# Peptides against a protein of PDB entry 3OIQ, part 110

Target 1, 212 residues: chain A of PDB entry 3OIQ
Amino acid sequence: KNRIFVSSSKDFEGYPSKAIVPVQFVALLTSIHLTETKCLLGFSNFERRGDQSQEDQYLIKLKFKDRGSERLARITISLLCQYFDIELPDLDSDSGASPTVILRDIHLERLCFSSCKALYVSKHGNYTLFLEDIKPLDLVSVISTISTKSTNSSKHSSSELISECDLNNSLVDIFNNLIEMNRDEKNRFKFVKLIHYDIELKKFVQDQQKVL

## One batch from the design tools (peptide; made by RFdiffusion4, then SolubleMPNN)

Design b1_p22_4_s3 (from b1_p22_4, 12 letters changed)
Fold by OpenDDE base, seed 4:
Structure b1_p22_4_s3 (fold): chain B 212 residues (1-212), chain A 22 residues (1-22)
Amino acid sequence: as target 1 above (212 residues)
Amino acid sequence: MLKELQELLKKLSEKLLEELKK
């Protein structure tokens, strides 16, 4: 089955009540939930959903049923945190307890763009997204990708173009949503509060704000 | 991401698919 690119987590409302569908999306990492019994990653594109929280629009489950899957989950979390320079709370090694990591609102301090491949699995109208692959995206690379496509509608091959166009459109949508959040005085998100807020990001945001 | 991690994630997803087809 071909992998479906998902631009909105609302798309899942139209998905079959009993299916397995490979999906792909790009979003910001918003939460990490690692406990003794589960591992969840929250992602969002911050699309407006009425009164619903804009956080954790994509809740991705890592398999966490055996020592092998638990180890893989822990390694995944560690590598993501290292890549994004996310400080994990001191895993109190001394307590003998498996390290618990609960991070929320990651997007308030760091823009952690991630390309995710997942399995949509539904049964009886409920669904779960299982992580298949994750690629962290560098913010400089994201900014450059958005900035370059404004000029070159070059006719490359249809199938790769669709995925690249979908990716870029989603990245633009995320930034537009963040700009709207930044303009809203009631929203906690502010670009200037990002730890990595630099001249490049500032300029990019200012340029995008002029187009909106 | 490290190629090894991607391969492990892929293998894990394949096993999940097999478990869900039963």
Scores: peptide ipSAE 0.018, ipTM 0.534, DockQ to the pose 0.550
Fold by OpenDDE base, seed 2:
Structure b1_p22_4_s3 (fold): chain B 212 residues (1-212), chain A 22 residues (1-22)
Amino acid sequence: as target 1 above (212 residues)
Amino acid sequence: MLKELQELLKKLSEKLLEELKK
């Protein structure tokens, strides 16, 4: 079964009420919710959805059913946070309580681009996205990818069934949405408030703002 | 717009159902 690239979480409104569909998307990490009983990751492409919150448009569940899956979830969170330089509240609190992590609005401090593979699982009209794989994307690599593809239709035949075009288009859409948010005085998102806001990102944003 | 969106979602659902049968 082919994996479907998803450009909008609204696409799931048209998905079958009873199905298992492998999907892939690219989005920014917006939230982490780790408790004793569940692990959820929130992602967003910040697609405009009226007055609804633009965070957590993709709510991804990690398997959290047994000690093995719980450990895998915790390791996944730790590795993601390490990659993105996200400070976790002391997971190592010597108190034998399972560490609880609740982070929200991650995108206000860090642009955590992530390529996610998930299973869409629906029953009775409700669905859950289960994480299968996550690849964190380096911001410099994202910027370079967007900047180079504006000029070079170079046929890199990477045999991965995901149209390199779909990934690139989604990355562009995310940046365009962030630029719109940055221009909105009511929006809390500002590029200049990002911890990793550097000269390269500044230049890239300025150049993209001229095209919009 | 709404009808067009509904038709697009319907077409997407049909395609997904066809892919699930393969």
Scores: peptide ipSAE 0.005, ipTM 0.416, DockQ to the pose 0.026
Fold by OpenDDE base, seed 5:
Parts: structure tokens; C-alpha cells; sequence
Structure b1_p22_4_s3 (fold): chain B 212 residues (1-212), chain A 22 residues (1-22)
């Protein structure tokens, strides 16, 4: 089955009540919820949904059914946090206690762009997204990609042709939404509050604001 | 990232199972 690129989490409202659909999207990591019994990742494109929270528009479940899947989930979280310079409490506690990680509003401090592959699974109108793959995206690379309109096909032969167009459009949409949030005095999101706010990001945001 | 990790963990689990069967 071909993987469907999803530009909005609203697309799932039109999906079959009983289906298994491989999907892909790009979004910002907004939350991490790792407990003894579950692992969830929250993502958002910050699409306006009226008065609803713009956080955790994509709630993705990691498999957490056995020791192997739990270990995989923990390693996945560790690697993501290492990539994004997210401080985790020491997961290495020798005490056989499963580390608990609850992080929210990650986007207020760090723009953690992520390309996600997931399995949409519905049974009775309700759905769950199961993580299949995740690729963190470097912010500098995201900015460069949007700025250059460059379809630089990095020749790495992994056959799942995301339409580079769909990816780029989604990245642009996310930045546009963030710019709108930044302009809103009531919104907690501000670019200047990002830990990694630098001259490059500042310039990029200023240039994008002129086009909006 | 995740697929590669899953494959590595699968290989490690298979090796551990082979060692436990000896």
C-alpha cells in the first residue's frame, strides 16, 4: 500500500472507521509521555482549529507491550532527545524502575522538526497512530530547504519518495503558523524565547514575515 | 532512524536467544 502524506491531522476525520493506512507527515515535536505502561509522542503543525489547543494534533503511540518494545521506545526517546538537545532525567538509573519522562510544550523552547511515518489504525471510528519510523530534521537544514526552494534530492536511495513538494509545503505551513502565533500577544510561543534563537533564524523569520 | 534501530535490536535479540539456547 502506498504511504499517504498527511498535511493536516484533520485529514484523519475523513479516514475509514475500520482501516489500516500507512501515513507520513512532518510536524514539530510538542510532547513526550513515557511511563511504565505507555509511550506517546505529541506533534503539531499548529494549524488553527478554532478555540482548540494547537498542541499534540498528532498523538503517536510507540509499541509498549513487552520488554523489547519498551527498550526500543526508551532508546527512541533518548536518541530523539540527544538529537534535539533535550535534557532528559537520567534514564540510566540502575534501579530497575522504568524511567518516567513527561515533557510538554517542547516547541516553546525548541523547534523539533520531525518527519514521521506512522500506521493509522481504526476499528470503531476511533483511531490510533502507531510510530513506524521517525527522522529528526535539523533546523538549519529546514530553513535552507524553505529558503532555496531547492529540490536538492540528497541521493540517499531510501525508496520512499516523499514528494519533496509535500514536505516543503508542510514545513512552510508550520513556519507560517508559528509566525502567526508569534504575532499573537496571547500566544505563549515566541521565537525570541527559543534556546536556539540565532541570527539565521531571526533573519529567516523576518524575511518570512514580509511575505505573510 | 527507527527502522535501523529496530533492525539492530532484532539482531541483538536473536543473538541473545542463540546464546541462551547453548
Amino acid sequence: as target 1 above (212 residues)
Amino acid sequence: MLKELQELLKKLSEKLLEELKK
Scores: peptide ipSAE 0.018, ipTM 0.482, DockQ to the pose 0.080
Fold by OpenDDE base, seed 1:
Structure b1_p22_4_s3 (fold): chain B 212 residues (1-212), chain A 22 residues (1-22)
Amino acid sequence: as target 1 above (212 residues)
Amino acid sequence: MLKELQELLKKLSEKLLEELKK
């Protein structure tokens, strides 16, 4: 079965009440919830949803049923946090208590772009997204990708079925949503409050703001 | 990242099982 690219988490409202569908999306990491019994990752494109929180639009479950899956979940979180320079408590502490990690509003300090592969699993009208793969995206690479493709409409590289166009469109949409949030005085998100806010990001945001 | 890690862990587990059967 081909993997479906998802541009909006609202797309799942139209999905079958009993299905298993491989999906892929690109979003910002917004939350990490690791306890003794569960592991959840929250992601968002910050699509406007009225008065609903724009955080955790994609709630992704990691398998957490046995010692092997728990270890895999902890390693996944550790590697993800190392990549994004997110400070975690020591997950390897020999103290027999599994460390609890609850991080929220990650996007207020760091833009953690992630390409996620998940299984949509629905039963009785409810669904769960199970993580299959995650690829963190470098912000410089994201900026370069958006900036270069605005000029090069021509090279349809025919590779992987998920259109490089869908990825780029989603990245552009995320930045546009962040720009709108940054303009809103009521919104907590501000580019200048990002830990990694540099001259390159500043210039990119300024250039994108002129197009909007 | 996760898929590659899963594949690595699978290979390591298979190798360990083969070593334990010798």
Scores: peptide ipSAE 0.017, ipTM 0.467, DockQ to the pose 0.075

Design b1_p22_4_s4 (from b1_p22_4, 14 letters changed)
Fold by OpenDDE base, seed 4:
Structure b1_p22_4_s4 (fold): chain B 212 residues (1-212), chain A 22 residues (1-22)
Amino acid sequence: as target 1 above (212 residues)
Amino acid sequence: MLKKLQELLKKLSELQKKELEK
């Protein structure tokens, strides 16, 4: 089955009540919930959805079967956090309980762009997204990607073009949503509060704000 | 770092697929 690119988590409302569909999306990492039995990764494009929270629009599940899979997941999450420079609380292992990690509102401190592949699995109208792959995206690379495609509509092959256009459109949409959030005085998100806020990001945001 | 992450993710995804096929 071909992998479907998902631009909005609302797309899942139209999905079959009993299916397995490979999907792909790009979003910001917003939350990590690691327990003994599962890991949940929250992602968002920050689409406006009425009264619904803009956080955790994509909830990706990692299910553990055994201690080996749990350990693998913990190492994977640790490496992901190291890539994004997310401090995981050093859960003092001395208490013998597998440490529970709960991080929320990651996007308020760091823009953690991620390209995710998941399996949409539905049964009886409910669905779960199971992680297949996650590629962390470097912010400089994201900014560069958005900045360069405004000029080169070069005719690459139709299938690669769709995926690359979809990715770029989604990245632009995320930034536009963040700009709107930044303009809203009631919104907690502010670019200047990002730990990694630099001259490059500042300039990029200023340039995007002129087009909106 | 990225190669190791991808390897671990691949292993994790394979374990999950085997669960969904049961």
Scores: peptide ipSAE 0.239, ipTM 0.831, DockQ to the pose 0.804
Fold by OpenDDE base, seed 5:
Structure b1_p22_4_s4 (fold): chain B 212 residues (1-212), chain A 22 residues (1-22)
Amino acid sequence: as target 1 above (212 residues)
Amino acid sequence: MLKKLQELLKKLSELQKKELEK
């Protein structure tokens, strides 16, 4: 089945009420909700949705079946957080109580760009997105990709050709949305409050702001 | 790091798919 690239979480409103559809999107990691039975990963492209929260537009579910799958999920989340320099409480507590982790508003401190593959699974008009794959994207690489308009076709022949155009367009849209949020005095998001705010990001944002 | 993450994600995805089929 062809994987569908999703540019907006609103696209799911038009999806079948009973389907399994492989999807892909690019978004910022906004939240992590890890419990004993599941992990929810919140993602957003910060598309304006009226007065609704711009956070957690994509809720990706990791479901645990057994202790093995839970451990695997916890290790996976730990590795993801290590990549983004997100501090997690020690998930490896030998204490038989699986720690609950709730992180919110991750985007206020770190831009965690992620290319996500998920299964859209709908039943009776409700849907769930199940994680298939997540590729964290390096911010420097994201900035360079947008700046150069370079479709660097990394020749890695994995058969799922995301249109490099779709990826790049989504990354641009995310930055544009963040720029709008940064301009809004009522919005908590500010680029200067990012832990990794550097000269490169500053320059990039300033250059993008001139085009908007 | 990324290779290990991808390997773990693949295993996790396979486990999830088997549940959606039940």
Scores: peptide ipSAE 0.241, ipTM 0.830, DockQ to the pose 0.847
Fold by OpenDDE base, seed 1:
Structure b1_p22_4_s4 (fold): chain B 212 residues (1-212), chain A 22 residues (1-22)
Amino acid sequence: as target 1 above (212 residues)
Amino acid sequence: MLKKLQELLKKLSELQKKELEK
């Protein structure tokens, strides 16, 4: 079965009540909830959903079966956090109690762009997204991708079946949503509060704000 | 770093798929 690119988590409302569908999306990491039995990763594209929280629009589950899978999950989360420069409490503490990690509102401090592959699994009208793959995206690369493709239809034959257009459109949509949040005085998100806010990001945001 | 992450994720996904088939 071909992997479906998902531009909105609302798309899942139209999905079958009993299915297994491989999906892919791009979003910002918003939360990490690591326990002894599972990890939940929250992602969002910050699509407007009325008065609902714009966080955790995609809840991706990593389930542990045994100590081996738990350890592998913990290492995976540690590596992801190291890539994004997210501080985690020591996950390797030999004290037989696996530490619980709860991080929320990650997007308020860091833009953690991620390309996610997941399995949509529905039973009895409810669904769960199971993590298959996560590719962290470098912010400089994201900015460059958005900035250059507005001008050059260079046919780079990326053999990945997901339209490079779908990825770019979703990245643009995320930035547009963040710009709207930044303009809203009631919204906690502000670009200037990002730890990695630099001249390049500032310029990019200013240029995108002129188009909106 | 990224290659190791991807390798670990592949192993995790394979373990998860085997659970969904049960």
Scores: peptide ipSAE 0.235, ipTM 0.827, DockQ to the pose 0.847
Fold by OpenDDE base, seed 2:
Parts: structure tokens; C-alpha cells; sequence
Structure b1_p22_4_s4 (fold): chain B 212 residues (1-212), chain A 22 residues (1-22)
């Protein structure tokens, strides 16, 4: 089955009540909930959903089967956090209790752009998204990709069936949503509060704000 | 770093798929 690119987590409301569908989306990492038995990764594109929280629109599950899979998941989460420069509590704490880690509102401190591949698995009208792959995206690369709007469809990445256009459109949508959140005085999100807020990001945001 | 992350994710996803098939 071909992988479906998902631009909105609302698309899942129209999905079959009993299916397995490979999906892909681009979003910001918003939360990490690591327990003894599972990890939940929250992602969002910050699509407006009325009065509902814009966090965790995509809830991706990592299930542990055994101690080996748990360790693998913990190492994977640690590496992901190291890539994004997210401070995690020591996951290797010698205390025989696997530490529970709960991080929320990650997007308030860091823009953690991620291209995610997941399995949509539904049963009895409920669904779960299981992580297949996560590609962290560098912010500089994201900014450059949006800025260069390159009409150069360089033909060469033929192997990933996902339109480069879908990725770029989703990245633009995320930034537009963040700009709207930044303009809203009631919204906690502010670009200037990001730990990695630099001159490049500042300029990019200022230029994008003129187009919106 | 990214290559190691991708390798670990691949291994993890393979383990998850085997659990979904049961």
C-alpha cells in the first residue's frame, strides 16, 4: 500500500474504523511521555481547531514489548532529544525503576520540525499511530526550503513517493500558524522566547509576516 | 548521529510491526 501524506490530523476522522494505513506527516514535536510500557510523542502543525489545544494533534505511540525494545526506545528518544538539544532527565538512572519522563509544550522553547512515518491502526472506531520513522529537520534547512520556493523540481529524489510539494506546503502552514500564534497576545508561543531564536529566524519571521 | 538514530528507529519499527501482526 502506498504511504499517504497527511496534511491535517483531522483527516483521520474520515479513515476506516478497521484499517492499517501507512501515513506520513510533518509537524513540530510538542510532547514526550515516556513510561515503563510505552512512549507517546506528541506532534502538532498548530492547525486551528476552535477552543481545543493545538498541542499533540498527532499522538505517536512507541510500544515496548520487552526490556530490549524499551531500551531501544529510550536510546532512540535520547538521541532525538540530543539532536533537538532537549534536556531529558537522566534515563539511565541506576535506580531500577525506569524513570517516567513527561515533557510538554516543547514548541515554546524549541522548534523541533519532524518528518514522521507512522502506521495508522484502527479498531472499533479508535485509532493509534505507531511510529515507523522520524526524520528530524534542521531549522536552517526548513527556513531555506521555504525561502527558496525552488521551482527546481530536481527530479533526483524519485524514490520517496511523497511530493516535495506536500512537505513544503506543510512547513509553510506550520510557520503561518506559528506567526498567527505569535501575534495572539493570549497565546503562550512567542518566537522571541525560543532558546534558538537568532538573527536568521528573526529575519525569516519578519519576512513571512509581511506576506500574511 | 542521524545514521545511528535512523538505524535504531528502523529496528524499533520492525519490532512494532511484528507486534501489530499478532
Amino acid sequence: as target 1 above (212 residues)
Amino acid sequence: MLKKLQELLKKLSELQKKELEK
Scores: peptide ipSAE 0.244, ipTM 0.831, DockQ to the pose 0.797

Design b1_p22_5_s1 (from b1_p22_5, 12 letters changed)
Fold by OpenDDE base, seed 4:
Structure b1_p22_5_s1 (fold): chain B 212 residues (1-212), chain A 22 residues (1-22)
Amino acid sequence: as target 1 above (212 residues)
Amino acid sequence: SMLEKLSQLLKELFEEQLKELE
């Protein structure tokens, strides 16, 4: 089956009650919940969903079968966090229990753009997204991608199953949503509170705000 | 690279997840 690009987690409401569908989306990493039995990765595009939380719109699951898979997952999460410069609490607590890691509201400190591949698996109307792949996206690269495609509509690179347009549109939508959140005094998200807030990001946000 | 390592690890994890779906 062809991989489906998902622009909104609401798309899953229209998916079959019994299906296996490869999907891909772009979102910000918002949460990590690592336990002995599973890892849940929360992602969000911060689309407005009425009264629903804007966090964890995409909940991606890794299930552990054994200690080997758990260890592999822990290493994987550690590498992902290293890429995003996320500090994980030191796992070195001498208590022989595998420490539970809970990170929330990651987007308040760091913009962790991620291209995610997952397997949508539904049964009896409920679904789970199983992690296939995460490609972390560098913020500088994201900014450059958004800035360059505003001008060059023409290069149909035919080969990637996902329209380069879909990726870019999703990235733009995320930034637009973040800008709206930043303007809202009630929202905790502020660009200036990001640890990596720099002149480049500042300029980009200012330029995008003029178009909105 | 770190990204290559990450990708490889994720692939291994996914292969393990697929075995549960079969």
Scores: peptide ipSAE 0.563, ipTM 0.937, DockQ to the pose 0.879
Fold by OpenDDE base, seed 1:
Structure b1_p22_5_s1 (fold): chain B 212 residues (1-212), chain A 22 residues (1-22)
Amino acid sequence: as target 1 above (212 residues)
Amino acid sequence: SMLEKLSQLLKELFEEQLKELE
């Protein structure tokens, strides 16, 4: 089955009540909920959905069958967090109780752009997105990609089933949504509060604001 | 690389998830 690029989590409302569909999307990591039995990763593109929370629009699930799979998941989440410079509590605590990790509102401190592959599985009208792959995207690379209208299909993107257009459009949409949030006095998101807010990001945001 | 290792681990995790769906 061909992988479907998803630009909005609302697309799932139109999906079959009983299906298995490989999907792909680009979003910001917003939450991590790691327990003994599962890991939930929240992602959002911050699409406006009325008064609904814009966080965790995509909930990606990892289930653990055994201690081995749990350990593997913990290592994986640790590596992901290391890439994004997210501080996790020490997951290796010798206390036989695997610590629960709950991170929320990650986007308020760090823009963690991610290209995600998941398996949409629905049964009886409910669905779950199972994690297949996460490719973290470097912010500098994201900024450069948006800034350069360059259709330069660098051969390195050959493994990505996403059209360059779909990726770019989604990245632009995310930034536009963040700009709107930044302008909203009621919204907690502010670019200047990001830990990695630098001159480059500042300039990029200022330039994008002129186009909106 | 760290990214290669991450990708490999995610693949292994996904394979384990698929076994639950069968």
Scores: peptide ipSAE 0.568, ipTM 0.938, DockQ to the pose 0.880
Fold by OpenDDE base, seed 5:
Structure b1_p22_5_s1 (fold): chain B 212 residues (1-212), chain A 22 residues (1-22)
Amino acid sequence: as target 1 above (212 residues)
Amino acid sequence: SMLEKLSQLLKELFEEQLKELE
């Protein structure tokens, strides 16, 4: 089945009540909820949805069947967090109880751009997104991609290349949404509060604000 | 690389998820 690029989590409202559809989207990591039985990863593009929270628009699920899969998931989440410089509580606690990890509002401290592949699975109108792949995106690379409109043709001929246009459009949309949030005095998101707020990001935001 | 390892782990996890959907 062809993978569908999803620009909005609202797209799922139009999906079949009983289907299995491979999907792909780009969003910011907003939350991590790791328990003994599952991991939930929240992502958002911060599309305005009325008065509703803009967080966790994409909720991606990992289920654990056994201790092996749980361990694998924990290692995977650890690696993802290492890439984004997210501090996780020590997952290595020798105590046989797998620690529960709850991270929320990650976007308030770090912009964790992620290209996500998931499997949309619906039954009776309810759906779950199962994690297939996450490619973390470097912020510098994101900024450069948007600024240059450059088709970074990563030469890797893997057949599942996102349309570079779709990726770029989604990245632009996310930044535009963040700029709007930053302008809103009621919104907690502020670029200047990001841990990695630097001169490059500042310049980029200032330049984008002139166009919006 | 870290990314290669991440990708491999995610693949393994996904394969395990698929077994539940069958």
Scores: peptide ipSAE 0.567, ipTM 0.937, DockQ to the pose 0.885
Fold by OpenDDE base, seed 3:
Structure b1_p22_5_s1 (fold): chain B 212 residues (1-212), chain A 22 residues (1-22)
Amino acid sequence: as target 1 above (212 residues)
Amino acid sequence: SMLEKLSQLLKELFEEQLKELE
């Protein structure tokens, strides 16, 4: 089955009530909820949805079958967090209780751009997105991609089923949404509060604001 | 690389998820 690129989590409202569909989207990591039985990863492109929270528009699930899969998930989440420079509480605490990790509002401190592959599984109108793959995207690379419109066709491994156009459009949409949030005095998101806020990001945001 | 390791781990996790859906 062909993988479907998803530009909005609203697209799932039109999906079959009983289906298995491979999907792909680009979004910011917003939350991590790791328990003994599952991990939930929240992602958002911050599409405006009336009165709905803009956080966790995509909820990606990892379910643990056994201790081995739980351990594997914990290692995986740790690696993802290391890439994004997210501090996790020490998961290795010798206390036989698997520590619960809850991180929320990650986007308020760090822009964690992620290309996600998931399996949409629906039954009786309810759906779950199961994690297949996460490719973390470097912010500098994201900014460069948007700014140059350059088809860096050469370094994308042939295995990425996402069109360059779909990727770029989604990245632009995310930034535009963030700019709108930054302009809103009621919104907690501010670019200047990001830990990694630098001159490059500042300049990029200023340039994008002129187009909006 | 770190990314290669991450991708490998994610693949293993996904394979385990698929077994529950079967």
Scores: peptide ipSAE 0.569, ipTM 0.938, DockQ to the pose 0.858

Design b1_p22_5_s2 (from b1_p22_5, 14 letters changed)
Fold by OpenDDE base, seed 2:
Structure b1_p22_5_s2 (fold): chain B 212 residues (1-212), chain A 22 residues (1-22)
Amino acid sequence: as target 1 above (212 residues)
Amino acid sequence: SSLEKLQELLKKLAEKIKKELA
């Protein structure tokens, strides 16, 4: 089955009540929830949804039922946090207590762009998204991609039918949504409050604000 | 790379999930 690129989490409202559908999206990491029994990653593209929270529009579940899946979930979180410079409590602390990690509103401090592959699994009208793959995206690379409209086909192997256009459009949409949030005085998101706010990001935001 | 190894593990896990749900 072909993987479907998803531009909005609202697309899932039209999905079959009993299906397994491979999907892909790009979004910002907004939350990490690791407990003794569950591992969830929250993502958002910050699409306006009325009065609902714009965080965690995509709730991605990692399988967490056996030692192997638990280990994989912990490694996944560790590697993501290392990539994005997110400080985690020592997950390897010799204290036999399973470390609990609850991070929220990650996007207020860091723009953690991620390309996610997931399985949409529905039963009886409810669905769960299971993580299949995650690729963290470098912010500088994201900015450069949007700025150059670069059709530069990075030699990603021909097999992933996901239109470079879909990815780029979704990245643009995310930035546009962030710009709108930044302009809203009631919104907690501000670019200047990002830990990694630099001259490059500042220039990019200023240039994008002129187009909107 | 560590990321490539992770991706392989995630793929293997996804295949297990598909088999369990199928």
Scores: peptide ipSAE 0.258, ipTM 0.845, DockQ to the pose 0.605
Fold by OpenDDE base, seed 3:
Parts: sequence; C-alpha cells; structure tokens
Structure b1_p22_5_s2 (fold): chain B 212 residues (1-212), chain A 22 residues (1-22)
Amino acid sequence: as target 1 above (212 residues)
Amino acid sequence: SSLEKLQELLKKLAEKIKKELA
C-alpha cells in the first residue's frame, strides 16, 4: 500500500474504522512521554481546531511491551533529544528504576521540526499511530527550503514518493500557524522566547509576516 | 549513521506490528 501524506490530523476522522494505513506527516515535536509502561511522542502542526488544544494533534506510540521495544524507544528519545539539544535525565542510570521522562510544550522553547512515518491502526473507530520512522529537520534547512520554493527545483530525486510540494506546503502552513499564534496576545507561543531565536529566524519571521 | 540504524530498527518494529495486528 502506498504511504499517504497527511496535512491535517483531522484527515483521520475520515479513515476506515478497521484498517492499517501507512501515513507520513511533518509537524513540530510538542511532547515526550516515557514511563515504565508506555512511550508516546506528541506532534502538532498547530492547525486551528476551535477551542481544542493545538498540542499533541499527532500522538505517536512507540511499542513498549518487551525489553527490545523498550530499548528502542529509549534510544529513539535519546537520539531525538540529542539532535534538538533537549536536556534529558540519564536514561542509562544503573538504578533499577526505569527513568520517567515527561516533557510538554517543547515548541515553546524549541522548534523541533520532524518528518514522521507512522502506521495508522484502527479498531472499532478508535485509532493508534505507531512510529515507523522519524527524520528530524534542521531549522536552518527548513527556513532555506521555504525561502527558495520559487526557483530551483534542484532534482535531488530522493526516491521517496512524497512530493516535495506536500512537505514544503506543510512547512509553510506550520510557520503561518506559528505566526498567527505569535500575533495572538493570549497564546503562550512567542518566537522571541525560543532558546534558539537568532537574527536569521527573526528576519525570516518578519518577511513571512509581510506576506500574511 | 546512528539515525539510519534507528530508521532500520523502527521499520523492523513496524513490520512486527503489522504481523501482530493482521
């Protein structure tokens, strides 16, 4: 079955009540939940959903049923946090207690753009998204990709079936949503509060704000 | 790379999930 690109988590409302569907999306990492019994990653594109929380629109489950899957989950979290400069407690602590990691609102401090592949698994109308692949995206690369959209389709044909257009459109939509959140005085998100807020990001945001 | 190894492991896990849920 072909992988479906998902631009909105609302798309899942139209999905079959009993299916396994490979999906892909781009979103910001918003939460990490690692306990003794489960591992969840929250992502969002911050699409407006009325009065509903814009956090964790994509709740991605890592299998956590055996020592092998638990180890994989911990390695996944460690590598993501290393890439995004997220401080974690030592997950390898010799103390027989499995370390608990609960991080929320990651997007308030860091823009952690991620391309995710997942399995949509539904039963009786309820669904779970299982992580298949994750590619962290560099913010500078994201900004450059959005800024250069108009001219050179450099045919780096990475054979992945998802159109560069879908990825780029999703990245633009996320930034537009963040700009709207930044303009809203009631919203906690502010670009100037990001730990990595620099002159490049400032210029990019200012330029995008003129187009919106 | 470490990321490529992770991607391979996640793919293998997804294949197991598909088999368990089929």
Scores: peptide ipSAE 0.253, ipTM 0.842, DockQ to the pose 0.597
Fold by OpenDDE base, seed 4:
Structure b1_p22_5_s2 (fold): chain B 212 residues (1-212), chain A 22 residues (1-22)
Amino acid sequence: as target 1 above (212 residues)
Amino acid sequence: SSLEKLQELLKKLAEKIKKELA
């Protein structure tokens, strides 16, 4: 079955009540929930959903049923946090308690762009997204990708082009949503409060703000 | 890379999930 690119988590409302569908999306990491019994990653495009929270629009589950899957989940969290420079509480604490990690609102301090592949699994109208693959995206690379595509209309092959176009469109949409959030005085998100806020990001945001 | 190894492990896990749900 072909993998479906998902631009909005609302798309899942139209999905079959009993299906397994491979999906792909790009979003910002917003939350990490690792407990003794569960591992969840929250992602968001910050699409406006009326009165609904813009956080955790994509709730991705890691399998957490056996020691092997638990270990994989912990390694996944560790590697993601290392990549994004997210400080984890010492997972190595000699206290025989499984390390609990509960992080929320990650996007307020760091823009953690991630390309995710997941399995949409529905039963009786409820669905779960299971992580198949995650690729953290470097912010500099994201900025560069958005900046360069405005110029190159090069006719590469339609199918690969669609996925790349979809990815880039989603990245642009995320930035536009962040710009709107930054302009809203009631919104806690501000670019200047990002730990990694630099001259490059500042310039990019200023340039994008002129187009909106 | 550590990321590539993780991706391979996640892929294997996803295939296991598919088999368990089929």
Scores: peptide ipSAE 0.256, ipTM 0.846, DockQ to the pose 0.609
Fold by OpenDDE base, seed 1:
Structure b1_p22_5_s2 (fold): chain B 212 residues (1-212), chain A 22 residues (1-22)
Amino acid sequence: as target 1 above (212 residues)
Amino acid sequence: SSLEKLQELLKKLAEKIKKELA
């Protein structure tokens, strides 16, 4: 079955009540929930949904049923946090208690762009998204990609083709949503409060604001 | 890379999930 690119988590409302569908999306990491019994990653594109919370629009589950899957989940979290420079408690602590990690509102401090592949699994109208793959995206690369509007159909091998167009459109949409949030005085998100807010990001945001 | 190895492991895990749900 072909992998479906998802531009909105609302798309899942139209999905079959009993299906297994491979999907992919691009979003910002908003939360990490690691406990003794579960591992969840929250993502959002910050699409406006009325009064609904804009965080955790994509709730991605990591399998957590055995020691092997638990270890894989911990390694996944560690590598993501290392990439995004997110401080975690030492997950390898020999203290027999599995460390609990609960991070929320990650986007308020860091823009953690991620390309995700997930398995949509529905049963009786409820669904779960299981993580299949995650690629963290570098912010400089994201900015460059949006700025160049590069029609460069780099002939990357056909099987992993997120349409460069779909990726770019989603990245643009996320930035536009963040700009709207930044303009809203009631919204906690502000670009200037990002830990990694630099001259490049500032310039990009200013230029993008002129197009909106 | 360590990330590529992780991606492969996640893919293998996803295939196991598919088999468990089939």
Scores: peptide ipSAE 0.259, ipTM 0.845, DockQ to the pose 0.591

